# Ledger of designs, part 65: peptides against a protein of PDB entry 9IZ0

Target 1, 345 residues: chain A of PDB entry 9IZ0
Amino acid sequence: ITCLGSNGHTYKQLVKGGNDDLRQDAVMEQVFEQVNGFLRSYRKTSQRNLSMRTYKVIPLALKTGVIEWVQDTIPLGEYLDSAHKVYHPKEWSLSTCRKLIAEKQMEDLETRLKVYDLVCRHYRPVFRHFFLESYADPVQWFTTQTNYARSTAVASVLGHVLGLGDRHGQNILIDKTSGEVIHIDLGIAFEQGKKLPVPECVPFRLTRDVVDGMGITGVEGVFRRCMEFTLETLRREEDSLLSVLEVLRYDPLFSWLISPLRRMKKQKMQLENFNQPESGNITTDASRDPKIQRNNVSGESEAERAILKVRQKLSSTLSVEASVGELIRIAQDPSYLALMFCGWS

## One batch from the design tools (peptide; aimed at target 1 R98 L196 V198)

Design b2_p24_4_s2 (made by RFdiffusion4, then SolubleMPNN; from b2_p24_4, 11 letters changed)
Fold by OpenDDE base, seed 4:
Structure b2_p24_4_s2 (fold): chain B 345 residues (1-345), chain A 24 residues (1-24)
Amino acid sequence: as target 1 above (345 residues)
Amino acid sequence: EELERAKEAAKKEALPATERPVYP
């Protein structure tokens, strides 16, 4: 739909209907706006215009809402699949790589590492080409790549601290104008990604293509420094951030747990990429309307546990540099990436 | 074809180093 704003500007909006609880997205966007306030208050972050790129989410009903249409964007995964076919037409398809990783999902770490390495050798990074193709002017190229590295750093710190999951290439948009990343589909937070059929083991997405987009300096340039400044800001504003999360604890619209329906949907999407022949009548007896007795007691304990984990991630026990260094190391570790659904790109 | 070649490659990588055919 197109809405006319009170300012006379026309805004395109996506009406999303279906099984996705847009209330979680709306709440996470509110948290990001508060964090953007903190990032604007500190000279180290404000001087770099560090922000989490947000989008407006208006929940209209339990499963329906209006999402701001982000113009001039592309999903990272869509760009990477297209660019990989252009730049590496003799390498393996994304579907081949997915099938090989999937086929070895139940194998030991050593076998999974070997298959991950094999996939990496046959699916090389291409994301640097996004900036090279889109910007003929060196100043625009450098500015856009810098904005990408900055926005990715903010999103990486926030994604880790808030435990954002499901950070696959279709849930990360690239703004073609600014080079900023826009994270969408925020319904997996507070480490609920670890409860997926393929558990998320990395703190944020820092795959080879995500790094390739940072250019020659990779993580050691703008990205690392912007992560450090972002984490320093969040540590200073720990009490403010925790107070925002405590308000969400009492929001009846927010779910601290992954929805069983969302888990099943993600399970199905993960399993449909496993063309294993149907050799198991898992009678999904979908007929038991789970009386969602929201045992209020279980929700409160999970919220408390989530807030405690946020506090632990903001701990000053390690320096900002040491903490960021360890996060970057873990996010790039093949021993974790080989366990992911798509850790190679 | 690509997928079969990829599966064969993955099978060779998954073999213990002792069971990898030492190409002469």
Scores: peptide ipSAE 0.268, ipTM 0.713, DockQ to the pose 0.012
OpenDDE base, seeds 1, 2, 3, 5: peptide ipSAE 0.247, 0.228, 0.021, 0.248; ipTM 0.696, 0.695, 0.441, 0.702

Design b2_p24_4_s3 (made by RFdiffusion4, then SolubleMPNN; from b2_p24_4, 12 letters changed)
Fold by OpenDDE base, seed 5:
Structure b2_p24_4_s3 (fold): chain B 345 residues (1-345), chain A 24 residues (1-24)
Amino acid sequence: as target 1 above (345 residues)
Amino acid sequence: ELLKLAEEAAKLEKLPATERPVYP
């Protein structure tokens, strides 16, 4: 919808209705704004304008709200699908690649690695072209690519620390003006992605295209250094960050668990990938939903475990450089990426 | 095994884009 603001400016707004809990998004955006406060207070991060890009979420009801339309954005996955067809028209389609990974998702690691490697050979990165196409001026090109690497570094550290899941290409927007990443649909946090039917096993999204967008240096340079400065800031502000999360522990509106409905939706999406379209009317007789055992784990015990995991991720047992080095390694490791859902690559 | 996957991929690529499985 388009709304006229009290200031006389016209704002585009996305009205989201349905099963998506916009309250989780709103709460996570508040956490990001507080983290942005820490990043602004620390010299090493403030001098680089490091921030998690945020968007305004106004929850209207339990499942309805207004999201700020982030102007001049595109979903990463939408750009990548389009660009891949242009730059690599002789390679496999995204649907072919996803199908081959999905068909082997129940196989052993060795089989899944072979499939992932084969797909990678037939589906090459293209995201560097976003910056080359969008910016004719070399200074704007360099600035926007730098902003992308910086914003991706902040989002990667913060996404790891908060255990953000479901970071597929439709849940990551690219700002066409700044090159910054904007993470949306924050309803899978605190490692709840590990509870999906295909568990998430990487700390953040650092796929080949995410790296290709960083330019010729890849992860080495702006990205790595900005991850280090971000993690250094979060370690410094550990008690402040944990205090924020402790307030959320007592918020009855915040769910520390993945929504059963969201889990079922993801399960259906992950299972429908196995059924050939036989033209049979699958009347979804709602009577045979496998009783998701509501593990009556108190929301409090899950909040405490989540906060403990955040504390563990902020541990100074390893240097910032060693911790970032290991995160970057794991996030790019084919042995982890081959285990991800077919929509991850 | 890899040859079978490549053959399957080649079969899928021959389908019209409208008949390819759309994974969201």
Scores: peptide ipSAE 0.180, ipTM 0.815, DockQ to the pose 0.031
OpenDDE base, seeds 1, 2, 3, 4: peptide ipSAE 0.041, 0.033, 0.018, 0.028; ipTM 0.620, 0.597, 0.476, 0.585

Design b2_p24_4_s4 (made by RFdiffusion4, then SolubleMPNN; from b2_p24_4, 9 letters changed)
Fold by OpenDDE base, seed 2:
Structure b2_p24_4_s4 (fold): chain B 345 residues (1-345), chain A 24 residues (1-24)
Amino acid sequence: as target 1 above (345 residues)
Amino acid sequence: KELELAEEAAKKEAAPATLRPTYP
C-alpha cells in the first residue's frame, strides 16, 4: 500500500497477511533500536556511525501486520543469483550446487567437505561486483563498501549475541544507496536456528560472497575492527541489554521458542527446494493453531536460558579481539559451512 | 590517486590500535 504522511510525503508499506507472526520481528527491531542507542553513546562506535539498520514493523493481529517498505533494496540472494549468471556463465547453477549438497546431507563430514569444496570451485564469489557496478565514483564506491563492511560487522555481532537464525540470502537486504545490510524475518532468535531441520552451526553469515563484498581486505579490514568496537560496546552495556531482554521475558506475546508450525513450514520449504516427491497429503490445515496451552512455566524457563546464553556471549573471559577472532574463524570454517543449507555463497 | 587514497584509508582503519593489555 502507499500511505500519504501528514508531511505530504508518500510512503510505501508492505501489508503482510498469512501465517507469519510479525510480533517477534517488531520486538527484535525494538531491541535493535536500543542497541543503536548504545552504539551512539559510545565514542568508538559513534565516530563510525555504527548501527543496525532497522525497519518499522507494526503487528496488527496474530497473522497480519504492516512492514515498512525498505526502498532501494535488493535481497542478497537475488543479486548473487543474477550476478553469478553474468560473471560466471560457465560455472554451475545454484540449483546444481544445492542438489549436490543435499544429496550428501546424510554423509560423513569428510564427504560433505569434499562436496562443499567442489561446489566452491564451481561457484565463485561475485558480490564485489555489486559495488563496482553500482558506483562509478571512487569515493562513493569506497564509502558504500565501507558502509557494507560496517553494517555487516554490527549485524554479525548482534546476530551472534541475540542468536539470530535463518540468515539466508533472502533475509538479508542490501541498500543500493548506502551499501548497508538490512536483516529481515527476525522470527528465529536465541539460537532457535539450531532446532531447524538443518541446524545452524555458524554464529552469523560470513560466506565467501559476504566476504567478497568487503573488498581486498576481506574480514581483516573495517569488518574485524567494527566487530571489535561493537562487541566492546555490547559488553559495556551488558546490564542495559539484559534489562531490555528481561522486559521481553514477561511479554505474553513474545515466543522464546520456535513454534512447531514455523519449524514444519521451514522443513517443507527446505524439502521442496530439493525436488523430493511429496510423501503424502499431510493437509496440515495451518488454520488450526492448536491451542498450545502455553504452560507459562515452560516459557519462563526458556526465556531465562536465552538470557543466560546472551550473558555468556558477552563474557569478558576472552579479550574482545580474541572473541571476535574466534567468531570470524568459526563463521568461515568449512567444517561448519559444509553442514549448512547454503554455506558456499 | 583516489584509489590509492581509498587503499591507504582502508589500511589506516586496518592498522592495529596498540593493544592495551587488559590485566587479569
Scores: peptide ipSAE 0.013, ipTM 0.312, DockQ to the pose 0.012
OpenDDE base, seeds 1, 3, 4, 5: peptide ipSAE 0.011, 0.024, 0.009, 0.006; ipTM 0.422, 0.419, 0.388, 0.360; seed 3 fails the geometry check

Design b2_p24_5 (made by RFdiffusion4)
Pose (drawn by RFdiffusion4):
Structure b2_p24_5 (pose): chain A 304 residues (1-257, 299-345), chain P 24 residues (1-24)
Amino acid sequence: ITCLGSNGHTYKQLVKGGNDDLRQDAVMEQVFEQVNGFLRSYRKTSQRNLSMRTYKVIPLALKTGVIEWVQDTIPLGEYLDSAHKVYHPKEWSLSTCRKLIAEKQMEDLETRLKVYDLVCRHYRPVFRHFFLESYADPVQWFTTQTNYARSTAVASVLGHVLGLGDRHGQNILIDKTSGEVIHIDLGIAFEQGKKLPVPECVPFRLTRDVVDGMGITGVEGVFRRCMEFTLETLRREEDSLLSVLEVLRYDPLFSWLGESEAERAILKVRQKLSSTLSVEASVGELIRIAQDPSYLALMFCGWS
Amino acid sequence: SILEKLKELLTPVQAETIYEEWQE
């Protein structure tokens, strides 16, 4: 539902009748805003202008809340389905991949990796072409690319820290003229998903297409540097963060999918921010564990 | 009904995919 504005600007409101965890999304957005404040009160984490982008959430009811449909965007999942067909029509469709993996579900590890390798060899990455031929001449394109890389890196590090759940393309919105990514529908949090009926391996959203969209350079450069600066900044302001997560713990609103998984979750948050391992080594291991095909094969259908 | 039960256990994306596979 799109309304005008007194200043003359239209605002789009996405109202949902489904039982999306909009209250959890709201509290998570509050945490994200406070993180933006942390990144604001620092030299390195603000020269890059890095920020975990937040979309305003106004949940009138958990089942029937209303959120801000962000200014003109195309979701990642709804995108690169048309781009996949237009750019690579010869290659296989999502139908072949999907239920072919469906045949993979009951198979062993080697079979799962083999079929995944086959399908991934068939379906070359295509998201790299969104930033080309869409925004503008090169300066704006590069600004948008670095904005996407920074925003996705910060969102991914934060999601791994807070154990964010679903990370399909249907839950990612790319801005357009700016390029900052907006994660949507973050109902599953504090390590909720891996432990699904169907298990997962990847800690944060990192497919082949996503790393192809970061540019010619994969996730080694601006992405890693933004991730490691985010990790160090989050560690430096760790006390305030755990204070925020603690106040989340003691209220019965945040979903942590007496004693609760929330305690163990924040302990894992501390471990993830623990200074025992160098931050650079932590970012390196995170990139490896999110990029390796062995982990990616077991994730779920698609996710090429 | 089955789909609703799957959505209570899975993410919407997984529940819908598994349900369609099951129909097939």

Design b2_p24_5_s1 (made by RFdiffusion4, then SolubleMPNN; from b2_p24_5, 14 letters changed)
Fold by OpenDDE base, seed 3:
Structure b2_p24_5_s1 (fold): chain B 345 residues (1-345), chain A 24 residues (1-24)
Amino acid sequence: as target 1 above (345 residues)
Amino acid sequence: DLLKELEEKLTPTIARFLYEVLKE
């Protein structure tokens, strides 16, 4: 829809209805606004304008709401598929890579690593070209690439701490004006992505293309340093962050469990992405899966477990540098990326 | 050496700009 504001400006808004639970997205955006407050208060993060890019979500009913239309954006996965065809027209298609990974999904880790390596050799990174194509001015290029690395660092720390897991390329928007990342569809938080048929095994998305977008330094330099400053800020504000999450524990609109509908939607998307034939044994009846019924884990016990995990992730047992170093290592580890639905790009 | 490596990875304009910035 298009709305005329009281200021005389015209705003585009997206109305979502039906099966889209916007309550989870709205709550996560509120958490990000609080975190952005902490990032603005701390000198090391404020001097770099570190923030999680947010978008406005207004839930109107259980499954209906209004979302801000983010202008001048492109989904990361849409750009990468298009750019890969341009820059590497002799390499494998995304569909070929997905099929080959899916055909080996039930094999051992050694076989899956060999297939992942084979896919990586036939599907090379291209995301650096986004910045090179979009910005002819070197200062603008450098600024936007820096903004990308900064925003990706903030999103990576928050993704780990809040358990957003691996964000697939359709849930990451790139702002064409600033180079910043915008994470959308935030209804899988607190490690609920690990309960998907293809589990999210990485702390955040740090695939070869995500790294290629950082330029010549890769993860070293702006990205690593901005992760460190972000994590240092969150460790200082641990009690404040936990207090925000405790408010959500008592929010009747917030679900600490993945909704059956969202689980089914993500499961269907995972199966479609693998070109797996509908095996008639995937009971679309969420009421009949005895594994869904057996986790009579109260939403309260899941909330307590989630808050405990956030506290554990903010622990000062390791230095900020050591913690960030380990997160970067795990996020780039082929043994995890080979298990992902799309770990090669 | 550095300029050639930058020119292989970047546009000539960006490579030259970065080379001058990295040379200081």
Scores: peptide ipSAE 0.039, ipTM 0.685, DockQ to the pose 0.012
OpenDDE base, seeds 1, 2, 4, 5: peptide ipSAE 0.037, 0.034, 0.037, 0.035; ipTM 0.681, 0.649, 0.704, 0.659

Design b2_p24_5_s2 (made by RFdiffusion4, then SolubleMPNN; from b2_p24_5, 14 letters changed)
Fold by OpenDDE base, seed 5:
Structure b2_p24_5_s2 (fold): chain B 345 residues (1-345), chain A 24 residues (1-24)
Amino acid sequence: as target 1 above (345 residues)
Amino acid sequence: DVLKELEKLLTPTVARELYEILKE
């Protein structure tokens, strides 16, 4: 829909309906706004304009709402698919890479690593071209690439701390004006991504294309330093952040668990992205929905477990540098990326 | 030889199918 604002500007808005819990998205955006307050309060983060890019989510009902259409954005995955066809026309298609990874999904780690390496050799990074083709002015190029690395660093730390899942290329928007990343579809948080049919094994998305967008320095430049400053800020504001999450513990409408319906929808989308349409009537006999009695008692214990896990991630037992170093290592480890649905790009 | 690398990782049928796609 298009709405006319009181300022005379027209705003596009996405009306989302169905099985998507927009209330979780709205709550996560509120948490990001609070974190952005913390990032503005500290010199090391404020001097770099470090923020999680937010978008407005207005839940109208449990399953319906209005999402702000972020203007001048493109999904990372859409850009990468288009750019890969242009810059590497002789390499494998994204569908071919997906098919190969899927075919070996049930194999041992050694086999999956070999397939991942093969896919990586036949599907090279292209995301550096976004900055090179969009920004002919060297100052704009450098500024935009710096903004990308900064925003990715904030999103990576915050995404890890909050256990944000489902971070595929369609759930990450790139602002074509600023180069900043915008994370969307926030309904998989607090490590619920580990309960997906393909479990998430990485703390955040730091694939080869995500790194290629950081330029020649990769993770060792602006990205690492901005992760360090972001984590330092979140550790200082631990009690404030936990207090924000405790308010959510008492929201009877906040789901700390992935809904069975959302899990099934993600499972179908993962399977349908593997099945070309052969007309096989898989009569999924939907009849045996086990009545998972929502024992209300499980929600409070999962909220408490989630908050304890956030506290554990903010622990000062390791230095900021050591913690960030380990997160970057794990996020780039082929042994984890080879287990992902799309860990190569 | 790309076919020999594919045959180490894939079934002979899938390795051939991919090798034909890569020859084009």
Scores: peptide ipSAE 0.053, ipTM 0.750, DockQ to the pose 0.030
OpenDDE base, seeds 1, 2, 3, 4: peptide ipSAE 0.029, 0.000, 0.041, 0.029; ipTM 0.645, 0.251, 0.733, 0.651

Design b2_p24_5_s3 (made by RFdiffusion4, then SolubleMPNN; from b2_p24_5, 14 letters changed)
Fold by OpenDDE base, seed 5:
Structure b2_p24_5_s3 (fold): chain B 345 residues (1-345), chain A 24 residues (1-24)
Amino acid sequence: as target 1 above (345 residues)
Amino acid sequence: KELEELKKKLTGTVADFLYEVKKE
């Protein structure tokens, strides 16, 4: 919908309805606003204008609300699919790569690494072209690429700490004006991504295309340093951050667990992305409901476990540099990326 | 205002770049 603001400006708004947990999105956006307060308070983060990009979420009901349509954005995955066809027209399609990875999903790690490497050789990174083609002025190019690396660093640290899942290319928007990343669909948090049909095993998305967008330095320089400063800030504000999360513990409407319906929807979307539209009546006999063991784990015990995991991730046992170094290593490790739904781009 | 923000942003970026160049 398009709304006219009281200031005479027209705002596009996306009305989401049905199975989207906009309340969880709204809560996570509030956490990001608090974290942005912390990032503004410290010299090392404020001088770099480090922030998690937020969007306005107005939950109208448990499954219905209005989200601000972030103007001048594109989903990372949409850009990458289009750009890959332009810059690498002789390479494999995204659908071919997905199919090959899925066909080996139940195989051993060695077989999955071999198919991941094969896919990587036939699907090369292109995300650097976003900055090169969008910004003719060298100052704008450098500024937007720097903004991208900085915003990705903040989102990577914060996404790891909060255990944000489902960070696929459609849930990461790129602001075409600033180059900053905007994370959407925040309904998988506190490591619930590990409960998906394809478990998430990386701390954040740091795929080859995510790195290619950082330019010649890759993860070294702006990205690494901004991760370090962000983690340093979050460690300093640990008690403040935990206090914000404790307020959520007592929200009876906050879901610390992925809903069975959302899990099934994600499973279906993963399966549908593998089936080419051949006209066959696949009567998906919905009758084999895998007995979702309703582990009646009390919502309180999952909240407590989630907060404990956040505290563990903020632990000062390792230096900021060592912690960031390990996170970057794990996020780029082929042994983890080969296990992901789309770890190659 | 904008020029001071740009100056702060540039100072951070240059510091980060110079830090990596000094590690080699």
Scores: peptide ipSAE 0.291, ipTM 0.849, DockQ to the pose 0.013
OpenDDE base, seeds 1, 2, 3, 4: peptide ipSAE 0.030, 0.021, 0.219, 0.029; ipTM 0.612, 0.536, 0.795, 0.601; seed 1 fails the geometry check

Design b2_p24_5_s4 (made by RFdiffusion4, then SolubleMPNN; from b2_p24_5, 11 letters changed)
Fold by OpenDDE base, seed 2:
Structure b2_p24_5_s4 (fold): chain B 345 residues (1-345), chain A 24 residues (1-24)
Amino acid sequence: as target 1 above (345 residues)
Amino acid sequence: DELEELKKLLTPTLAEELYEIKKE
């Protein structure tokens, strides 16, 4: 839909309906705006313009709303698939790599590590080329790559702390103007990704291509330092962040649990993506799911557990540097990435 | 040998298919 704003400008809007719980996206975007307030107030993060990129979500009903169309963006996964075909035409296709990982999904860790290593040898990183292709001016190139590393660091800390799941290449947009990452489809939060058919085992997405986009310093440059400053800010504002999350405990429309429908949709997508490219808008007309009376008692107990996990992740038991170091280690560990749906790219 | 590594992890047919993709 194209909307005329009160300012006389036309805005492209995407209307989503059916199975997408836009209320969860809208709530998570509100949490990100509050966190952006903390990042602006703290000197170390403000001096670096650290923020989580947000988009406007207007929920109209439980499964219906309007999202802002993010202009001048590309999904990370769309860029990587296209660029991999250009730069490595003799390597295995993304579909071949997915098939191999899938066929060995039920095998032991040793077998899965061997298959992951094979896939990694036949599907090399290309994301550095995004910056080299898009920005001919060296200053613009350096600025956009720096913005990418900064925004990825903020998103990685927030993604870990809030337990954001489903962080695949189609749910991460790259802004072609700024180089910043934009996270979309926020309906898997508070570690509910661990309840997916393929459990999420990493704190955030830090695959080889995500690192390749950071340039020659990889994680040891702007990224690590910006993670440290972001985590330091969130630890300082722990009570403020927990107070924002406690408001959600009393929102009868917010779900601390993955919906059975979303779990089934993700299971179906994971099973179908073994045979087809991710482009399938499966409009499953699941109009008939009965009013699952959310037992209020189960929702409150899940909210309390989620808030407790956020508090535990903000604990000062380890230094900021030690905590960030361990998060980066785990996010890059082949023993976790080999268990993921797409841990190689 | 890369083909022998593939044959240890995969079916012989799939190992041969994947080994030929690298030669094109």
Scores: peptide ipSAE 0.166, ipTM 0.842, DockQ to the pose 0.029
OpenDDE base, seeds 1, 3, 4, 5: peptide ipSAE 0.160, 0.135, 0.137, 0.146; ipTM 0.839, 0.828, 0.828, 0.832

Design b2_p24_6 (made by RFdiffusion4)
Pose (drawn by RFdiffusion4):
Structure b2_p24_6 (pose): chain A 304 residues (1-257, 299-345), chain P 24 residues (1-24)
Amino acid sequence: ITCLGSNGHTYKQLVKGGNDDLRQDAVMEQVFEQVNGFLRSYRKTSQRNLSMRTYKVIPLALKTGVIEWVQDTIPLGEYLDSAHKVYHPKEWSLSTCRKLIAEKQMEDLETRLKVYDLVCRHYRPVFRHFFLESYADPVQWFTTQTNYARSTAVASVLGHVLGLGDRHGQNILIDKTSGEVIHIDLGIAFEQGKKLPVPECVPFRLTRDVVDGMGITGVEGVFRRCMEFTLETLRREEDSLLSVLEVLRYDPLFSWLGESEAERAILKVRQKLSSTLSVEASVGELIRIAQDPSYLALMFCGWS
Amino acid sequence: SEFEELVEEVEEALGSDAAEELRE
């Protein structure tokens, strides 16, 4: 539902009747805003202008809340389906991949990796082409690319820290003229998903297409630097963060999918921010564990 | 049978869209 504005600007409101966890999304957005404040009160984490982008959430009801449909965007999942066909029509479709992996579900590890390797060899990455031929001449394109890299890196580090759940393309919106990513529908949090009926391996969203979209350079450069600066900044302001997560713990609003998984979850948050391992080594291990095909094969259908 | 049970469990946890993707 799109309305005009007194200043003359239209605002789009996405109202949902489905039982999306909009209250969990709201409190997560509050945490994200406070993180943006942390990144604001520091030298390195603000020269890069890095921020975990937040979209305003106004949940009138958990089942029937209303959120801000962000200014003109194309969701990642709804995108690169058309781009996959247009750019690579010869290669296999999502139908062949999907239920072929469906056949993979009951198979062993080697079979799962083999079929995944085959399908991934068939479907070359295509998201790299969104930032080309869409935005503008090269300066704006590069600004948009670095904005996407930064925003996705910060969102991914924060999601791994807070154990964010679903990370399909249907839950990622790319801005367009700016390039900052907006994660949507973050209902599953505090390590909720891996432990699904169907298990997962990857801690944060990192497919082949996503790393192809970061540029010619994969996730080694601006992405890793932004991630590691985010990790160090989050560690430096750890006390305030755990304070925020504690106040989330003691209220019965945040979903942690007497004693609760929330305690263990924040303990794992502390471990993830623990200074025992160097931050650079932590970022390296995170990139390896999110990029390796062995982990990616068991994730789910698609996710190429 | 085991597969249909898995599809139902996926639908409960992830939703119908994920189950449809699994079926398709």

Design b2_p24_6_s1 (made by RFdiffusion4, then SolubleMPNN; from b2_p24_6, 9 letters changed)
Fold by OpenDDE base, seed 2:
Structure b2_p24_6_s1 (fold): chain B 345 residues (1-345), chain A 24 residues (1-24)
Amino acid sequence: as target 1 above (345 residues)
Amino acid sequence: DEFEKLLEAVREARGEAAAEALRE
């Protein structure tokens, strides 16, 4: 849909209809706007213009809504698939890599690590080329690469603290103008990604391609420092952040649990990425609306557990530097990445 | 220095003229 704003500007809007509860996305965007307030108020983060990029979500019903069309963006996964074919045309296809990882999904960690290492040798990072291709001017190249590292650092800390899941390359957009990352499809939060058919074991996405986009300094430059400043800000504003989440505890529209429908959709999408499109009409007769007896008691207990986990992640037991160091280590650890659906890029 | 690391990266990726243009 194209809407004329009251300011005379024309806005493209995406109408989503389907099984996705856009209320969860809208609530997470509201949390990000509050966090952006904290980042603007704190000198160390405001001086660097640190923010989580947000987009407007207007839920119209349980399964329908309007999403802002983020202009001048590309999905990270779309760029990486295209760039990999250009720069490494003799390496394995993404489909071959996915198939090999899936075939070993039920094997031991040692076998999965061997397959992950084999995939990594036949699928090299390319994301540095995004900045090299898109920005001819060296100053613009540096600025956009810096913005990428900064925005990725903010998103990594927030993604960890709020337990954002389903952070695959199609749910991360790159702004072609600023180099900033935009996270979309926020319906898996508060560690519900651990309940997916392939459990998420990393705190945030820090794959080889995500690091390759940071340039020669990798994680040890702007990225690490911006993670530290972001975590320091969130620890300072812990009570404010927890108060925002407590309001969500009482929101009857918010779901602290992944919906069974969303889990099934993600399971199907994971399986379809492994199988060639056999046109099997699995008429899942989704007509049985299981009476989601929202056992309010189960929702409240999950909300309390989620808030407790946020508090634990904001704990000052470790220094900011030690906490960020451990998060970066875990996010890059092959023993975790080998367990992921796509941990190699 | 992060700037010297950047200059070296630009020098490697784009050549000396691009690294000089970043010093200006």
Scores: peptide ipSAE 0.008, ipTM 0.374, DockQ to the pose 0.012
OpenDDE base, seeds 1, 3, 4, 5: peptide ipSAE 0.000, 0.000, 0.000, 0.000; ipTM 0.281, 0.259, 0.279, 0.307

